# Designs tried in a protein design run: peptides against a protein of PDB entry 5K2M. Part 42

Target 1, 273 residues: chain A of PDB entry 5K2M
Amino acid sequence: MRIGITYTVLRREEMAIKERAGEFGEVVMLHEDDLLFPGNYDLDVVIIRNVSHFKALYTARLFESEGIPTVNSSRLIFEAGDKLFATLRLAGKVPVPEWKAALSEGGALRVPDSLGYPLVSKPVFGSWGRLLAKVNDRDSLEAVLEHRKWMKNPLYGIHYFQEFVEKPGRDIRSYVIGGEFVGAIYRYSNHWITNTARGGKAEPCSDPEVEELSVKAWEAFGEGALAIDIFESEKGLLVNEVNPNMEFKNAARVTGADMAGKLVEYAVEVAKT

## One batch from the design tools (peptide; made by RFdiffusion4, then SolubleMPNN)

Design b1_p11_8_s4 (from b1_p11_8, 4 letters changed)
Fold by OpenDDE base, seed 3:
Structure b1_p11_8_s4 (fold): chain B 273 residues (1-273), chain A 11 residues (1-11)
Amino acid sequence: as target 1 above (273 residues)
Amino acid sequence: GGYHTDEELGL
């Protein structure tokens, strides 16, 4: 078996994936600079680890066009990596924060009539809480909408909003690979944006309700490897978002779960189908 | 950590 691994930066995750993949076959590391298409690649499966959402999406689709399966698939990256498209899948299976989408400024100005204040403005793409805004009032909403008019990417004209969820100073990140729950962590932060990349503490999460909800959230997509972000709200557990290009170094360290091994095992299964 | 560049995000 020949296992490709595409990457932008050789992180702890990519090193662990490479090491585990070597137990199953020949490993071909492919930096973004090595990727030209059509390329007639001799690979049984490709693990997609490009940092950029769009580079990951196009890389996956390009390998698929040559008949090579990818983990994750371009379909999964497309649907899970867009916050609005992910919400559409999740809302049919699991509890999610209340949300609204508007396609114009005039539509966006009516969102508080349904969600109230405070609300959260999110771009449909992006990571690490980039361009998240807590909107407390009408003046703040108008300011966010005015600034978006001057942003170059037309995707900023897609207005996605959620209710503001009060959290107990933490959120949950779980991992589901091939339909199997692998592990979960609490991410602590004193800021309303909880992200371990911003210096938050991580602790293991052992909760059967989190495990059940995480598997059910994965079933909304039905394939691949997903990190799942869950809120502990007054309404119970809410699935906020999913990530088809997961970071797991902190989760693996804290839980002791073999996230890299589980990802490789799943990729080997995909190669055999 | 590897932050997405604006170019990589299609910005």
Scores: peptide ipSAE 0.016, ipTM 0.603, DockQ to the pose 0.450
Fold by OpenDDE base, seed 4:
Structure b1_p11_8_s4 (fold): chain B 273 residues (1-273), chain A 11 residues (1-11)
Amino acid sequence: as target 1 above (273 residues)
Amino acid sequence: GGYHTDEELGL
């Protein structure tokens, strides 16, 4: 078996994936600079670890066009990596924060009529809490909308909003690979954005409700490896987002779960199908 | 030096 691993930067995750993949066959590391298509790739499966959502999406689709399966698939990356498309999948299966989408400024200005204030403005793409805005009032909403007009990428003109969820100074990140719950952590933050910023405290999460909800959230997509972000709210557990390009360094460290191994095992299963 | 987090890798 020949396992490709595409990457932008060799992180701890990519090193762990490489190490575990070596137990199953020959490992071919593919930096973004190595990716030319069409190409003659002798690979049974490719694990997609490109940092950019779009580069990951296109890389997956390009390998698929050559008959090489990917983990994650281009379909999963597309649907899970877009916050709005992910919400559309999730909302039919699990509790999610209340949300609205608008396709114009005039539409976006009516969002508070449904969600109230405060609300959260999110870009449909992007990682690490980038361009998240807590919108407390009309003036702040107008400012966010004005700034979006000047953003180069037309996807910034897709207006996605959520209710502001009060959290207990933490969120939950769970991991589901091939439909199996692998583990979960609490991520602590004093900021309303719970991001894996340098130095965030992580603790193991052992909650059967989190496990059940995480599997149901994965089933909304039905394939691949997902990190799932869950909020503890007054309404109960809410699935906020999913990530088809997961970081797991902190979660693996805190839980002791073999997330890299589980990912490789799943990729090997995909290669055999 | 620590591994670059996703946040450090930019856009």
Scores: peptide ipSAE 0.016, ipTM 0.602, DockQ to the pose 0.117; fails the geometry check
Fold by OpenDDE base, seed 2:
Structure b1_p11_8_s4 (fold): chain B 273 residues (1-273), chain A 11 residues (1-11)
Amino acid sequence: as target 1 above (273 residues)
Amino acid sequence: GGYHTDEELGL
């Protein structure tokens, strides 16, 4: 077994994945600078750990073009890594926050007619609550839209909105790998953005409803390794988004779950199919 | 902490 691991930065996650992968075979670490295609790579599977969503997506697709399966697949990265595309999958299987998508400023200005205020503006891509805006009124909406139209990336012209969900000062991040629930954490924040990457604390989440919902959310995609962000709302649990390129250092530490091992085990299974 | 790049933003 030859296991590739693509990466941008050697984080604790990549180190753990490397270590666990070494138990199954030869490990080939592939920094982004090492990636040239076509490359005639002699690998049975590649674990995709590039930081950039798009680099991860293209890297996965490039390996797949050489007949090498990836974890995650380019299909999963594409469908799950876009908030709108992920919502489209999720909404058919699990409760999600109320959402609207608009393809123009004029369309976006009508979103409050359906969602009301406050609402949340999200880019369809990106992590860590970047460019998330709580939009409390018309003036704030106009400001967000004004800024978006001057952003260079055309994907910022895809206007994705959610209802603002009142959360109990936390959200949930769960992990499902190959359809198996691996663990979950509460992420605490005094801010409406609860992402632990911004200094929030994490605690174990042991809730059977979270486990069941997380598996159902994974089933909306039907493959790979996903982190799943869940809100505790007055309406119950809502699946907010998924991440096909998850960080798990904090979750692994807090839960004791072998996230890296489970990811490698799944990659080895994928290699055998 | 995590890692943020312009590439992550698709820029």
Scores: peptide ipSAE 0.018, ipTM 0.612, DockQ to the pose 0.421; fails the geometry check
Fold by OpenDDE base, seed 1:
Structure b1_p11_8_s4 (fold): chain B 273 residues (1-273), chain A 11 residues (1-11)
Amino acid sequence: as target 1 above (273 residues)
Amino acid sequence: GGYHTDEELGL
């Protein structure tokens, strides 16, 4: 068994994946600078750990074109890594926050007629709460839309909105790998954005309802390794988003779950199919 | 904290 690991930065997650992969076979670390295609790679599977969503997506698709399976697959990265496409999958299986998509500024200006204020503006791509805006009024909506108009990436012209969900000063991040629930954490923050990358504290979450909902959210995609972000709302649990390129350092530390081991075990299973 | 790149933004 030859296991590739693509990466941008060698984080604690990539170190743990490398160490665990060494128990199953030969490990080939592949920095982004090492990746040229078409290529003649002697690998049974590749674990995708590129930081960039788009680099991860294209890297996965390029290896798949050489007949090498990836974890996650390019299909999963594409569908789960786009907030709108992920919402389309999730909404058919699990409760999600109310949402609207608009394809023009004129359409976006009508979103409050349905969602009301406050609402949340999100880019369809990006991590760690980047370019999230709590929009409290019409003036704030107009400002966000004006700024988006001058951004270079045409994907900023896809206007994705959610209802603002009042949370109990925390959210939940769970992990499902190959359909198995691995663990969950609470992320505490005094800010409405609760991501630990923005200074949130992590604590263990042991809730059977979270476990069941997390597995159902994973089943909306039906493959791979996902981190799942869940809100505790007055309406009950809501699946906010999923991440096909998960960070798990804090979750592994807090829960004691072998997330790196579970990821490698799944990659080995994928290599054998 | 997370590592943010300009390339993630597709700029």
Scores: peptide ipSAE 0.016, ipTM 0.611, DockQ to the pose 0.437

## One batch from the design tools (peptide; made by RFdiffusion4, then SolubleMPNN)

Design b1_p12_1_s1 (from b1_p12_1, 7 letters changed)
Fold by OpenDDE base, seed 5:
Structure b1_p12_1_s1 (fold): chain B 273 residues (1-273), chain A 12 residues (1-12)
Amino acid sequence: as target 1 above (273 residues)
Amino acid sequence: SMPEEEIERLKE
């Protein structure tokens, strides 16, 4: 078994994945600078750990074009890594926050007619709450839309909105790999954006409802390894988003779950199919 | 190790 691992930066997660992969076969570390296509790669599977969503997506697709399966697949990265496309998958299977998408400023200005205020403006791509805006009123909405006009990436012209969900000072991040629930954590923050990468504390989450919902959310995509962000709302649990390029250092530490091992085991399974 | 802030800039 030859396992490739693509990466941009050797983080704790990549180190753990590398270590565990070594138990299953030969590990080939592939920095982004090593990736040239078409290539002659002798690999049974590639674990995609590129930091950039787009680089991860294209890397996966390029390996797939050479007949090498990837974890995650380019399909999964594409669908799960886009907040709107992920919502489209999730909404058919699990409760999600109310959402609207608009393709123009004029359309976006009508979103409050359905969602009301406050609402959350999100780019369809991005990590760690980047460019999230809590929009409390019309003036704020106009400001966000104005700023988007001057952003160079055309994807910022895709306007994705959610209802603002009042959270109990925390959210939930769960992990499902190959359809198996691996673990979950609470992420605590006094800010409306909860993210452990921004200094939030993490604690174990042992809730059967979270486990069930997480598996159902994964089933909306039907493959791969996903981190799932869940809100505790007045309406119950809501699946906010999923991440096909998961960070798990905090979750692994807090829960003791072998997330790196589970990811490698799944990759080995994929290689054999 | 790259600072978290620098990694954040790479997450596009």
Scores: peptide ipSAE 0.155, ipTM 0.831, DockQ to the pose 0.139; fails the geometry check
Fold by OpenDDE base, seed 3:
Structure b1_p12_1_s1 (fold): chain B 273 residues (1-273), chain A 12 residues (1-12)
Amino acid sequence: as target 1 above (273 residues)
Amino acid sequence: SMPEEEIERLKE
């Protein structure tokens, strides 16, 4: 068994994945600078750990074009890594926050007619709460839309909105790999944007409802390794988003779950199919 | 190790 691992930066997660992969076969570390296509890669499977969503997506697709399966697949990265596309998958299977999408400024200005205020403006791509805006009124909406006009990436012209969900000072991040629930954590923050990367505390989450919902959310995609962000709302649990590029150092530390091992085990299974 | 801020910029 030859296991490739693509990466941008060697983080704690990549080190753990490398270590566990070594127990199953030969490990080939592939930095982004080492990747040229078409190529002759002698690999049975590739674990995709590129930091950029787009680089991860294209890397996965390029390996697949050479007949090498990837974890995650390019299909999963594409569907799960876009907030709107992920919402489209999730909304058919699990409760999600109310959402609207608009393709023009004129359309976006009508979103409050259905969602009301406050609402949240999100880019369809990005991480760590980047460019999230709580929009409390018409003036704020107009300001956000005006700023978006001057952003260079055309994807910023795709206007994705959610209802503002009041959270109990925390959210939940769960992990499902190959359909198996691996673990979950609470992420605490005094800010409406909860992110452990921004100094939030993490604690173990042991809730059977979270486990069940997380598996159902994964089933909306039906493959791969996903981190799942869940809100505790007055309406119950809501699946906010999924992430096909899992950061798990805090979750592994807090829960004791072997997330790296589970990811490698799944990759080995994929290689054998 | 790359600073977290630099990693954040790479998450495009």
Scores: peptide ipSAE 0.127, ipTM 0.816, DockQ to the pose 0.141
Fold by OpenDDE base, seed 2:
Structure b1_p12_1_s1 (fold): chain B 273 residues (1-273), chain A 12 residues (1-12)
Amino acid sequence: as target 1 above (273 residues)
Amino acid sequence: SMPEEEIERLKE
């Protein structure tokens, strides 16, 4: 078994994955600078750990084009890594925050007619709450739209909005790999954006409802390894988003779950399929 | 170890 691991930065996650992969076979670390295509890669599977969503997506697709399966697959990275596409998958299986998408400024200005205020403006791509805006009123909406107008990336012209969900000072991040629930954490923050990467604290989450919901959310995609962000709302648990390029250092530390091992085990299974 | 802020900039 030859296991590739693509990466941008050797983080704690990549180190853990590398270590566990070594138990199953030969490990080939592939920094982004090593990735040239087409190439002669002698690999049975590649674990995708590129930091950039787009680089991860293209890397996965490039390996797949050479007949090498990836974890995650380019399909999963594409569908799960786009907030709107992920919402479309999730909404068919699990409760999600109310959302609207608009394809023009004129359309976006009508979103409050259905969602009301406050609402959250999200780019369809991005991590760690980047470019999330809590929109409390018309003036704020106009400002967000005006700023988006001048952003060069055309994807910023895809206007994705959610209802603002009042959270109890925390959210939940769960992990499902190969359809198996691996673990979950609470992420605490005094800010409406809860993220451990932005200084949030993590605690173990042991809730059967979270486990069930997390598996259902994973089933909306049907493959791979996903981190799942869940809100505790007045309406119950809501699946906010999923991440096909998950960070798990805090979750692994707090829960003691062998997330790296589970990811590698799944990759080995994929290689054998 | 790369600072988290620098990693964030790479998350495009």
Scores: peptide ipSAE 0.144, ipTM 0.825, DockQ to the pose 0.139
Fold by OpenDDE base, seed 4:
Structure b1_p12_1_s1 (fold): chain B 273 residues (1-273), chain A 12 residues (1-12)
Amino acid sequence: as target 1 above (273 residues)
Amino acid sequence: SMPEEEIERLKE
């Protein structure tokens, strides 16, 4: 068994994955600078750990084109890593925050007619709450839309909105790998954007409802390793988003779950399929 | 280790 691991930066997660992968076979670390295609890669599976969503997506697709399966697959990265496409998958299976998508400024200006204020503007791509805006009124909406016009990436012209969900000063991040619930944490923040990368405290979450919902959310995609962001709302649990390139150092530390091992085990299973 | 801000820039 030869296991590739692509990476941009050797983080705690990549170190843990490398270590655990070594128990199953030969490990080939592949920095982004090492990735040239077409290539003659002798690998049974590749674990994708590129930091960039797009680099991860293209890396996965490139390996797949050479007959090498990836974890996650390019399909999963594509569908789960885009907030709108992820919502489209999730909305048919699990409760999600109310959302609207618009393809023009004129369309976007009508979103409050359905969602009301406050609402949340999200880019369809990005991490760590980047370019999330709590839009409290018309003036704020117009400002966000105006700024989007001048952003270079055309994807910023895809307008994705959610209702603003009042949270109890925390959210939930769960982890499902190969359909198995691995663990969950609470992420505490005084800000409406809850993210451990922004200094939030993490605590273990042991809730059967979270576990069940997390598995259902994973089933909306049907493969791979996903981190799942869940809100505790007045309406109950809502699946906000998923991440096909999950960070888990804090979750692993707090829960004691062997997330790296589970990821490697799944990759080995994929290699054998 | 790369600063978190730099990693954040790479996530696009």
Scores: peptide ipSAE 0.137, ipTM 0.819, DockQ to the pose 0.142; fails the geometry check

Design b1_p12_1_s2 (from b1_p12_1, 8 letters changed)
Fold by OpenDDE base, seed 2:
Structure b1_p12_1_s2 (fold): chain B 273 residues (1-273), chain A 12 residues (1-12)
Amino acid sequence: as target 1 above (273 residues)
Amino acid sequence: PMPEEVIEELKK
């Protein structure tokens, strides 16, 4: 078994994945600078750990073009890594925050007629709460839309909005790998954006409802390794988003779950199919 | 916290 691991930054996650992969076979660490295609790579599977969503997507697709399966697959990265596309998958299986998408400013200006204020503006791509805006009023909406016009990436012209969900000062991040629930954490923050990357405390989450919902959310995609962000709302649990390029160091530390091992085990299974 | 090196990569 030859296991590739693509990465941008050697984080605790990548180190843990490397160590666990070494128990199953030969490990080939592939920094982004090492990637050139076509490359005729001699690998049975590649674990995709590139930081950039798009680099991860293209890396996965490039390996797949050489007949090498990836974890995650380019399909999963594409569908799960886009907030709107992920919502489209999720909305068919699990409760999600109310959402609207608009393809023009004129359309976006009508979103409050359905969602009301406050609402949340999200780019369809991004992580760690980048470019999330709590839009409290018309003036704020106009400002967000105006700023989007001047952003270089055309994807910023895709206007994705959610209802603002009142949360109990935390959210939940769960992990499902190969359809197996691996663990979950609470992420505490006094800010409306709950993210441990912003200095929030993490605690174990042991809730059967979270486990069930997380598995159902994963089943909306049907493959790979996903981190799932869940809100505790007045309406109950809502699946906010999924991440096909998950960080898990905090969750692994807090829960003691062998997330790196589970990821490697799944990759080995994928290699054998 | 988000590693600084990750932040720099995301700015590219």
Scores: peptide ipSAE 0.022, ipTM 0.664, DockQ to the pose 0.169
Fold by OpenDDE base, seed 1:
Structure b1_p12_1_s2 (fold): chain B 273 residues (1-273), chain A 12 residues (1-12)
Amino acid sequence: as target 1 above (273 residues)
Amino acid sequence: PMPEEVIEELKK
């Protein structure tokens, strides 16, 4: 068994994945600077850990074009890593926050007629709460839309909005790998963005409803390793988003779950299929 | 907080 691991930065997650992969076979670490296609890669599977969503997507598709399976697959990265495409998968299977998409400024200005205020503006791509805006009024909406016109990437012209969900000073992040629930944490913050990468604290979450909902959310995609962000709302549990390029250092530390081991075990299973 | 090295990679 030869296991590739693509990466941009050696984080705690990549080090743990490397360590666990070494128990199953030979490990080949591949920095982004090592990647050239087409190539002659002698690998049975590749674990994708590139930081950039787009670099991860293209890396996965390039290995697949050479007959090498990836974890996650390019299909999963594409559908789960785009907030709008992920919402389209999730909305038919699990409760999600109310949302609207608009393809023009004129369309976006009518979103409050349906969602009301406050609402949340999101880019369809991005991580760590980057470019999230809580929009409380018309003036704030106009400002966000004006700024989007001057952003270089045309994907910023895809306007995705959610209702603002009042949360109890925390959210939930769960992990499902190969259809198995691995664990969950609470992320605490005094800010409406509860991401631990922005200074939030983590505690274990042991809730059967979270486990059931997390598996159902994973089944909307039907493959791979996903982190799932869940809100505790007045309407009950809502699946906010999924992440096909998960961070798990805080969750592994707090829960004691071997998330790196579970990811490697799944990659080995994929290699044998 | 987000590692500075990750922030720098996301700016490229």
Scores: peptide ipSAE 0.021, ipTM 0.657, DockQ to the pose 0.171
Fold by OpenDDE base, seed 4:
Structure b1_p12_1_s2 (fold): chain B 273 residues (1-273), chain A 12 residues (1-12)
Amino acid sequence: as target 1 above (273 residues)
Amino acid sequence: PMPEEVIEELKK
């Protein structure tokens, strides 16, 4: 078994994945600077750990074009890593926050007619709460839309909005790998963005409803390793988003779950199919 | 906090 691991930055996650992968076979670390295609890669599977969503997506597709399966697959990265496409998968399977998509400024200006204020503006791509805006009023909406016009990436012209969900000073991040629930954490923050990368603290979450919902959310995609962000709302649990490029350092530390091992085990299974 | 090196990569 030869396991590739693509990466941008050697984080604690990548170190843990490398260590665990070594128990199953030969490990080939592939920094982004090492990736040239077409190439003659002698690998049975590649674990995709590129930081950039797009770099991860293209890396996965490039390996797949050479007959090498990836974890996650380019399909999963594409569908789960885009907030709108992820919502489209999730909405038919699990409760999600109310959402609207608009393809023009004129359309976006009508979103409050359905969602009301406050609402959340999200780019369809991006991590760590980047470019999330709590839009409290019309003036704020107009400002967000105006700024989007001047962003160079045309994907910023895809307007995705959610209802603002009042949360109890925390959210939930769960992890499902190969359809197995691995663990979950609470992420605490006084800010409406509860991401631990923004200074939130993590605690273990042991809730059967979270486990069940997390598995159902994963089943909407049907493959791979996903981190699932869940809100505790007045309406009950809502699946906010999924992440096909999960960070798990805090979750592994807090829960004691072998997330790196589970990821490698799944990659080995994928290599054998 | 996000590592600075991750932030720099996200700006590319």
Scores: peptide ipSAE 0.020, ipTM 0.630, DockQ to the pose 0.168
Fold by OpenDDE base, seed 5:
Structure b1_p12_1_s2 (fold): chain B 273 residues (1-273), chain A 12 residues (1-12)
Amino acid sequence: as target 1 above (273 residues)
Amino acid sequence: PMPEEVIEELKK
């Protein structure tokens, strides 16, 4: 068994994955600078840990073109890593925040007619709450849309909005790998963006409803390793988004769950199919 | 917190 691990930055997660992968076979660490295609790679599976969503997506697709399966697959990265495409999958299976998408400024200006205020503007791609905006009024909406016009990436012209969900000073991050619930944490923050990468505290979440919902959310995609963001709302639990390039250092620390081991085990299973 | 090296990479 030869296990590739692609990475941009050797984080705690990548170190843990490397260590655990070494127990199952030969490990080949592949920094982004090492990735040239076609490359004639001799690998049974590749674990994708590139920081960039797009680099992860293209890396996965390039390995797949050489007949090497990836965790996650390019399909999963594509569908789960785009907030709009993820919403399209999730909305058919689990409760999600109300959402609207518009393909023009004129369309976007009509979104409040359906969602009301406050609403959340999201880019369809990105991590750590980058370019999330709480839009409280028309003036704020116009400002966000104006700024989007000057952004170079054409994907910023895809206008994705959600209702603003009032949260109890926390959200839930759960982890499902290969259809198995691995664990969940509460992420505490006084900011409306509760991401632990922005200084939030993590505590264990042991809730059967969270576990069931997390598995159902994963089943909307049907493969891979996902982190799942769940909101506690007045309407009950809502699946906000999923992440096919999950960080888990805080969750592993807090829950004691072997996230890295579970990821490697799944990658080994994928290699054998 | 987000690692500084990740922030630097995201700025490229």
Scores: peptide ipSAE 0.022, ipTM 0.663, DockQ to the pose 0.173

